# Peptides against a protein of PDB entry 3HUF: the designs that were tried, part 105

Target 1, 320 residues: chain A of PDB entry 3HUF
Amino acid sequence: MWIIEAEGDILKGKSRILFPGTYIVGRNVSDDSSHIQVISKSISKRHARFTILTPSEKDYFTGGPCEFEVKDLDTKFGTKVNEKVVGQNGDSYKEKDLKIQLGKCPFTINAYWRSMCIQFDNPEMLSQWASNLNLLGIPTGLRDSDATTHFVMNRQAGSSITVGTMYAFLKKTVIIDDSYLQYLSTVKESVIEDASLMPDALECFKNIIKNNDQFPSSPEDCINSLEGFSCAMLNTSSESHHLLELLGLRISTFMSLGDIDKELISKTDFVVLNNAVYDSEKISFPEGIFCLTIEQLWKIIIERNSRELISKEIERLKYA

## One batch from the design tools (peptide; made by RFdiffusion4, then SolubleMPNN)

Design b2_p17_8_s3 (from b2_p17_8, 5 letters changed)
Fold by OpenDDE base, seed 2:
Structure b2_p17_8_s3 (fold): chain B 320 residues (1-320), chain A 17 residues (1-17)
Amino acid sequence: as target 1 above (320 residues)
Amino acid sequence: SSEKEEDFEEIEKLLKE
């Protein structure tokens, strides 16, 4: 989101979130959802127009800002952004920091981008919320992104957490739920005068972890917890592979169950399967190796003695 | 099949201890 602040009390000591939309900036406007009052004798009654675009798909992957357009409203002394005079037709900016000078005002408006990119685990949830979140200047998507700051877990009552949720947790992404999105949708008007009133996602995340026994207290409890072990997995998803890597596992991939030969078994401590393969093929699993799902593995790794549990099971199967 | 389910049950037992 874009946040503006200013020197010399020209914004009355207030910080504002600028959501996508158009704002008239000047001395003789009243603060509202489309106007920014700036208190200086050196500023025109109506001085500039700020236009913030909705996020692009590219912004989701890069964490870049919503495009910020500045237009001077035919003022005597013009408008500058980052010490450059704004062109007659206006100029667009993608820099994360903008120093905006209105006319001869000795104080500048400072605009800065606070990165917030929300990944969704469920396409239905994305479909429900994407439009509203984009109108808040928040990029949204389904795919993993290095720019992702928040992850929306799917609340299915009585279901285990998904691989996406597990991976988001280990990546130290702030996990949020639909309740946070509902709350976030209500704050648009309240944050106009005070950007600090933006709801804290970390409190939501802490509450999720505290109230769900499927989460350890910290990602650090799980990261590299299985270092030194080797697994084989069916090449099903990139997220599953990345999750197992974050556990510190050495991973061998196979394309079919027929690739699980004596050689693979000899170098592998256990085999990780998806639920569908596990349920359908459990009768044909090779002898002498432990096969489990990612969900079953997760139940083990969230325990403090995960290494001991895995070691005992591997030993039991080798000597059986 | 039953052996793999038993293997996991043994782990679940260890988790409860």
Scores: peptide ipSAE 0.000, ipTM 0.259, DockQ to the pose 0.004
Fold by OpenDDE base, seed 4:
Structure b2_p17_8_s3 (fold): chain B 320 residues (1-320), chain A 17 residues (1-17)
Amino acid sequence: as target 1 above (320 residues)
Amino acid sequence: SSEKEEDFEEIEKLLKE
């Protein structure tokens, strides 16, 4: 999201979030959803127009800012952004930091991009929330991205956390839930006055971890916890692969259980299967190898003695 | 030994849940 602040109390010492939309900026406007009052004798009554676009799909993957348009409203002394005079028709900016000078005002409005990119685990939840979040200037998507800052966990009572949630946790993404999204959707008007009124996602995340026994205390407890072990995995999802990599596993991929030959078995400590394959093929598992689901593996990983548990099971099957 | 049996029971429990 875009946040503005300014020196010399020209924004009354307040930080403000600018959501996608259009803002008239000037001395003689009242702060509201479409106006930014700036307190200086050196600025025009109506000085500039800021227009913030909704996030693009590219912004979700790059963590880039919503496009920021600045237009001078035909003022005597113009408007500058990053020491450059704004063109007569306005200019658009994709820089994460904008120093906006209104006329001869000695103090600048500083606009900075606070990255918030929300990944969803569930397409239905994305469909439900994407429009509202995009109107907050928050890029959203389903696919993994290095730019993702937050991950929406689907609350299913009594179910294991998803692979996406596991992976989000291990990559240190802030996990949030629908309650946070609901709260986030309500703050739009309140944050006009003070950007600090944004809900703390870290508090939400801490509460999720604390109240759910399916999470370890920290990602660090699980990262590389299985270093030195090797697994074979059905080539089904990139997230599952990345999850296993973060556990420190050496991974071999296969397309079917029939592809698990003697060579693969010789270098593999256990086989990771998806739930569908595990449930359908549990009667026909390869002899001499430990087969489990990612969810079953996760239950072991969250235990303090995970390495010992896995080692014992591998040994049991090798010497049986 | 009793410790190994407990550990296997724990794994079996984790796998059956």
Scores: peptide ipSAE 0.008, ipTM 0.360, DockQ to the pose 0.004; fails the geometry check
Fold by OpenDDE base, seed 5:
Structure b2_p17_8_s3 (fold): chain B 320 residues (1-320), chain A 17 residues (1-17)
Amino acid sequence: as target 1 above (320 residues)
Amino acid sequence: SSEKEEDFEEIEKLLKE
């Protein structure tokens, strides 16, 4: 989201979130959803127009800012952004930091981008929330992205956490729920005066982890916890592969269960399968190999003695 | 050993839940 601050009390010492929309900036406007009051004798009554666009799909993958348009409202001394005079028709900016000078005012408005990109695990939840979040200037998507800062967990009571949730946790993404999104939707008016009133997603995350036994105490408890073990993985999602890498596993890939030959078995401690393949093929698993799902692996990994548990199971199947 | 049986039962429990 865009946040503005200023020196010299020209913004009354307040920080403000700018959501997508249009703002008239000037000395003789009242702060509201479409106006920014700036207190200086050097600033015109109506000095500039700021227009913030909704996030693009690219912004979800890059963590880039919503496009910021500045137009001078035909003032005597103009408007500058990053020491450059704004063009007659206005200019658009994609920089994460903007120093905005209104006329000859010795103090600048500083706009900075605070990255918030929300990944959804469920397409139905994305469909429900994307529009509202985009109107807050928050990029949203389903696919894994290095720019994601938050991950929406679907709270189905009694369901196992998904691979996406597991991976988000290990990536140290802030896991949130629908309750947080609902709360976030209510703050739009309050943050006009004080950007610090934005709800703390980290507190929501802490509460989720504390109240759910499917999570370890920290990502660090699981990262590289299986270092030195080797697994083979049947054509799974990219998230599954990355999850296994974060566990410190050496990973071999295969395309079919028929590719699990004696050579692969000799180099592999266990085989990771998706639920559908595990359930359909469990009767036909090669002898002497430990096969498990990601969810089964996760249940072992969250235990304090995970390495010992896995080692014992590998030994059992090798000597059976 | 009784310890190996207990550990296996724990793994089986974790895998079946």
Scores: peptide ipSAE 0.000, ipTM 0.307, DockQ to the pose 0.004
Fold by OpenDDE base, seed 3:
Structure b2_p17_8_s3 (fold): chain B 320 residues (1-320), chain A 17 residues (1-17)
Amino acid sequence: as target 1 above (320 residues)
Amino acid sequence: SSEKEEDFEEIEKLLKE
C-alpha cells in the first residue's frame, strides 16, 4: 500500500494510506476518500491530482507498487517528483519512494510503498476476496511468489493443513484467515486519517498458530530438522519440492512409481507421495521402501523427536 | 513461549525492512 507522510506539519503530522483511486491534493480541499489537504501558503488551492492504479498481475510476483500517477493542475510553480518536474499530461511512477514537491513548498510529501502481497490457498477464496483486496492496493494470487507477505489459510473444520499452508509457515509468511480479510475490508475509512490504524496481521497469525495443534512452535523447529535424510518424490507441485528442501532433505525426483529402481532405493530413506498416488498405489508399494504422504511427514516433523520417529519408521519398514 | 516471541520479532523486522 502507498503511505504518505510529510515534514513541516503540512499533513498535520499524520501519515495516510492511499488506496487505489484519485485524489485532489491542495490547500483548500477537505480530507476525505478523494481529497488530501496540504497546509501551506505555497501550495495552490487545488494543486495536483494523484491517481493510484489497482495492482497488476505482475505486481503480485514482484511485490512492486501500484502505479502512482501525478498530475499538476496547471499551477504557477508546478509539481516535482524526485526533483523532476511533472510533465504537462502527468507522469506515472513505479518507484517505491516518491518525494513530491508541490510548488515552492519547502516541505515535501514523501510517498513510500509498504509491500503487502496476499497468496490464497484456493481459487474460491481468491475469487471471493480479490476484488476487495485489489481496491485496497493489495496484489493477490494463487501461485507461490517470492513477493508473498501473507497467506490465507482456508479454515475447513477438521481438515489437515494444506501443503501450501505448511510451506507458507516454513517460509515465515504471515498466515491469515477470512476473519482478518473481513477486518481489512472494514478499515478503509478509518485509515484515511491515520495509517497506524491498519490492522496487525501478526496478531492474527499468532492466534492461528496458538490455537492450532498442527503448527509447530516456530518455523525454526522444522527448518533443516531432517538434514542428512534423503527422500524421493514424484514430480508434483513446486511447493512440495520447496517444502522438502526447507526441511533439509536431499531430494530425488521420479516420474512414476515404476522408475523407483534398486539404485534409487539404496540412496533414499523414504518416498514422499501425494494423497491420490498413496491411496491408489498403497497395495503395490515396492518392498523395503517407506512411503508416506506430505501430510504424514508433517505430522512427524511437528513432533520434538522427529528425527527419531523417522529413523524408527525407516527401520521398521526396511526389515518388515 | 519466549522462543515464539523472538521468531515473530524477526518476521516483523523482515516485514518492516
Scores: peptide ipSAE 0.010, ipTM 0.360, DockQ to the pose 0.010

Design b2_p17_8_s4 (from b2_p17_8, 8 letters changed)
Fold by OpenDDE base, seed 2:
Structure b2_p17_8_s4 (fold): chain B 320 residues (1-320), chain A 17 residues (1-17)
Amino acid sequence: as target 1 above (320 residues)
Amino acid sequence: SAEKEKDFKEIEELLKE
């Protein structure tokens, strides 16, 4: 989201969030959802127009800012952004920091981009919330992105957390839920005059972890916890592979269950299967190999003695 | 198989100890 602040008390010492939309900026306007009052004798009654665009798909992957348009409203001394005069038809900016000078005012409006990119685990939840979040200047998507700051956990009562949620946790992404999104949708008007009133996603995340026994106390409890072990997995998802890598596992991939031969068994400690394959093939698994799902593996990993638990199980199956 | 369900139960029992 864009946040503005200013020097010399020209914004009355307040920070303000600029959501996607259009704002008239000047000395003789009243602060509201479409106007920004600037207190200076050197500023025109109506001085500039700021237009914030909704996020693009590219912004979701890059964490880049919503496009910021500035137009001078035919003022005597013009408008500058980053020491450059704004063109007659206005100019658009994608820099994360904008120093906006209105006329001869000795104090500048400073606009800065606070990155917030929300990944969804569930396409239905994305479909429900994407429009509203985009209107807040928050890029949204389903695919993993290095720019993601928040992850929406799918709350299915009584279900295990998904692989996406597990991976988001290990990546140290702030996990949020539908309750946070509901709250976030209501604050748009309350944060106009005070950007600090933005809901704390970290508090939501702490509450999720505290109230769900499927989460360890920290990602550090799980990262590299299985260093030195090897596994084989069916090439199912990139997220599953990345999750196993973050656990410190050496991973061999196979394309078919028929590829699980004596050689593969000899070089791997266990085989990770998806739920569908695990359930369908339970009877056909090779003897002497430990096969488990990612969910079963996660239940072991969240325990403090995870290495001992896995080692004991591997030993039992080698001697059976 | 009944053996693999047994393996997982053994892990679950180990988690309860």
Scores: peptide ipSAE 0.000, ipTM 0.292, DockQ to the pose 0.004; fails the geometry check
Fold by OpenDDE base, seed 4:
Structure b2_p17_8_s4 (fold): chain B 320 residues (1-320), chain A 17 residues (1-17)
Amino acid sequence: as target 1 above (320 residues)
Amino acid sequence: SAEKEKDFKEIEELLKE
């Protein structure tokens, strides 16, 4: 999201979130959803127009800001952005930091991009929330992105956390829930005056971890916890692969259980399967190899003695 | 020790399903 602040109390000492939309900026406007009052005698009554675009798909993957357009409203002394005069037709900016000078005002409006990029685990939840979040200037998507700052956990009562949630946790992404999204959607009016009224996602995340026994105390408890072990997995999801990599596993991939030959068995400590394959093939697992689901693996990983548990199970099956 | 034994038993049960 874009946040503005300014020196010299020209924004009344407040920070403000600028959501996608159009803002008239000037001395003689009243702060509301489409106006930004700036307190200076050197600023025109109506000085500039700011237009913030909704996030693009590219912004989701790059963590880039929503496009910020600035137009001078035919003022005597013009408008500058990053010491450059704004063109007559306006200019668009993709820099994360904008120093906006209105006329001869000695104080600048500083606009900065606070990165918030929300990944969803569930396409139905994305469909439900994407429009509202995009209108807040928050990029959203389903695919993993290096720009992802937040991950929406799907709350299913009585189910194991998803692979996406596990991976998001290990990536140190802030995990949020539907309650946070609901609250985030309601703050639009309140944050016009004070950007500090944004809900604390870290507090939400801490509460999720604290109240759910399926999470370890920290990602560091799990990262590389299985270093030295080797697994094979069905080539089904990139997230599962990345999760296993973060556990420190050496990973071999196969297309079917029938592809697990003696060579693969000799190099593999266990096989990781998805639930569907595990349930369908449990009667026909290869002899001499330990097969488990990623959810079963996760239940072991969250234990303090995960390495000992895995080792014991591998030994049990090798000598049976 | 008792908590770990319980946890292990739960894991063994999970692996038998």
Scores: peptide ipSAE 0.000, ipTM 0.339, DockQ to the pose 0.004
Fold by OpenDDE base, seed 5:
Structure b2_p17_8_s4 (fold): chain B 320 residues (1-320), chain A 17 residues (1-17)
Amino acid sequence: as target 1 above (320 residues)
Amino acid sequence: SAEKEKDFKEIEELLKE
């Protein structure tokens, strides 16, 4: 989201979030959803128009800012952004930091981008929330992204956490829920006066972890916890592969259960399967190898003695 | 060993839940 601040009390010492939309900026406007009052004798009554666009799909993957358009409203001394005069038809900016000078005012409005990219675990929740979040200037998507800052967990009571949730946790993404999204939607008016009134997602995340026994105390408890072990994985999910990499596993990939030959078994401590393959093929698993799902692996990995548990199971099957 | 059997049961319980 875009946040503006200013020196010399020209914004009354307040910070403000600018959501996607159009703002008239000037000395003789009243602060509201479409106006930004700036207190200086050097600023015109109506000085500039700021237009912030909704996030693009690219912004979700890059964590880049919503496009920021500035137009001077035919003022005597113009408007500058990053020391450059704004063109007659206005200019658009994708820089994360904008220094906006209105006329001859010695103080500048500083706009900076606070990155927030929300990944959803399922398409249904994305469909429900994407429009509202985009109107807050928040990029949203389903696919894994290095720019993802927040992950929406689907709270179905009594269900195991998904691979997406596991991976988000290990990546140190802030896990949030629908209650947080609902709360976030209510603050739009209050943040006009004070950007610090945005709800704390980290507090929500801490509460989720604290109240759910499916999470370890920290990602660091799981990262590289299986270093030195080797697994084979059916090439079905990139997220599953990345999750296993974060556990410190050496990973071999195969395309079918028929590719699990004696050579692969000799080099592999265990085989990781998706739920569908595990349930359908459990009667035909290769002899002498430990096969498990990601969910079963996760139940082991969150235990304090995960390495010992895995080692014992490997030994049991090798000597059976 | 009784310890291995206990550990196996614990893993089986973890895998069945």
Scores: peptide ipSAE 0.006, ipTM 0.334, DockQ to the pose 0.004; fails the geometry check
Fold by OpenDDE base, seed 3:
Formats: C-alpha cells, structure tokens, sequence
Structure b2_p17_8_s4 (fold): chain B 320 residues (1-320), chain A 17 residues (1-17)
C-alpha cells in the first residue's frame, strides 16, 4: 500500500494510506477518501491530482507498487516528483519512494510503498476476496511468489493443513485467515487519517499458530530438520518440491512408480507421494522402501523427535 | 526389541491419523 507522510506538519503530523483511487491535493480541500489537505501557504488551493491504480498481475509477482500518477492542476509553480517537474499531462511512477514537491513548499510529501501481497491457497476464496483487496491496493494470486507476504489459510474444520500452508509457514509468510480479510475490509475509512490503524497481521498469525496443533512453534524447528536424509518424489507441484528442500532433504524426482528401481531405492531413505497415488498404489509399493504422503511427513516433522522417528521407520523397512 | 516395537507403533499411529 502507498503511505504518505510529510515534514513541517504540512500533513498535520499524520501518515495516511492511499488506496487505489483519485485524490485532489491542495490547501483548500478537506481530508476525505478523495482529498488530501496540505497545510502550506505555498501550496495552491487545488494543487495536484494523485491517481493510484489497482494492482496488476505483475505487481503480485514482483511486489512492486501500484502505479502512482501525479498531475499538476495548472499551478503557478508546478509539481515535482523526485526533483523532476511533472509533465503537463501528468506522469506515472513505479518507484517505491516518491518525494513530491508541491510548488515552492519547502517541505515534501514523501510517498513510500509498503509491500503487501496476499497469496490464496483456495481459488474460491481468491474469487471472493480479490476485488476487495485490489481496491485496498493489495495484489492477490494463487501461485507461489517471492513477493508473497501473506498467505490465506482455508479453514476447513477437521482437515489437515495443505501443502501450500505448510510451505507458507516454512517460508515465514504471515498466515492469515478469512477473519483478517474481513477486518481489512472494514478499516478503509478509519485509516484515512492514521495509517497506524492498519490491522496487524502478525497478531492474527500468532493466534492461528497458537490455536492449531498442526503448526510447530516456529519455522526454525522444521527448516533443515531432515538434513542428511534423501527422498524421492513424484514430479508433482513445485510447492511440494520447495517444501522438501526447506526441510533439508536431498530430493530425487521420478515420473512414475515404475521408475523406482533398485538404484533409486539404494540412494533414497523414503518416497514422498501425493494422496491420490498413495491411496491408489499402496498395495503395489516397492519392497524395502518407506512411502508416505507429504501430510504424513508433516505430522512426523512437527514432532520434537522427528529425526529419530524417520530413522526408525527407515530401519524397519530396510530390515523387514 | 520391545522398545523398537513401541517406537514403530508410535510412527504407525502418527501415519494413520
């Protein structure tokens, strides 16, 4: 989201969130959802127009800012952004930091981008929330992104956490739920005057972890916890592969269960399968290899003695 | 050993849940 602040009390000492939309900026406007009052004798009554676009799909992957357009409203002394005069038709900016000078005002409005990118695990939830979140200037998507800051966990009562949730947790992404999204939707008006009123996602995350026994106390408890072990996995989702990498596993990939030969077995401690393959092929598993699902692996990993548990199971099957 | 059998049961229980 875009946040503005200024020196010299020209913004009354307040920080403000700018959501996607259009703002008239000037001395003789009243602060509201479409106006920014700036207190200076050097600023025109109506000085500039700020237009913030909704996030693009690219912004979700890059964590880049919503496009920020500045137009001077035919003022005597113009408007500058980053020491450059704004063009007659307005200029658009994608920099994360903007120093906006209105006329001859000695104090600048500083606009800075605070990155927030929300990944959804469930396409239905994305469809439900994407429009509202985009109107807050928050990029949203389904695919894994290095720019992802938050992950929406689907609360299905009685279900295990998804691979996406596991991976998000290990990546130290802030896990949130629908309750947080609901809260975000209500704050749009309240944060106009004070950006500090933005709800803290970390508190939501702490509450989720505290109330769900499927989460370890920290990502650090699981990261590299299986260092030294080797696994083979079916070439499935990239998230599954990345999850296993974060556990410190050496990973071999195979295309079918038929590719699990004696050589692969000799180099592999266990085989990770998706639920569908596990359920369909459980009768035909190769002898002498430990096969499990990611969810089953996760249940072992969250235990304090995970290495011992896995070692014992490997030994059992090798010597059975 | 009886200890090994107990440990295997614990893992099997974790995997069956």
Amino acid sequence: as target 1 above (320 residues)
Amino acid sequence: SAEKEKDFKEIEELLKE
Scores: peptide ipSAE 0.006, ipTM 0.346, DockQ to the pose 0.004

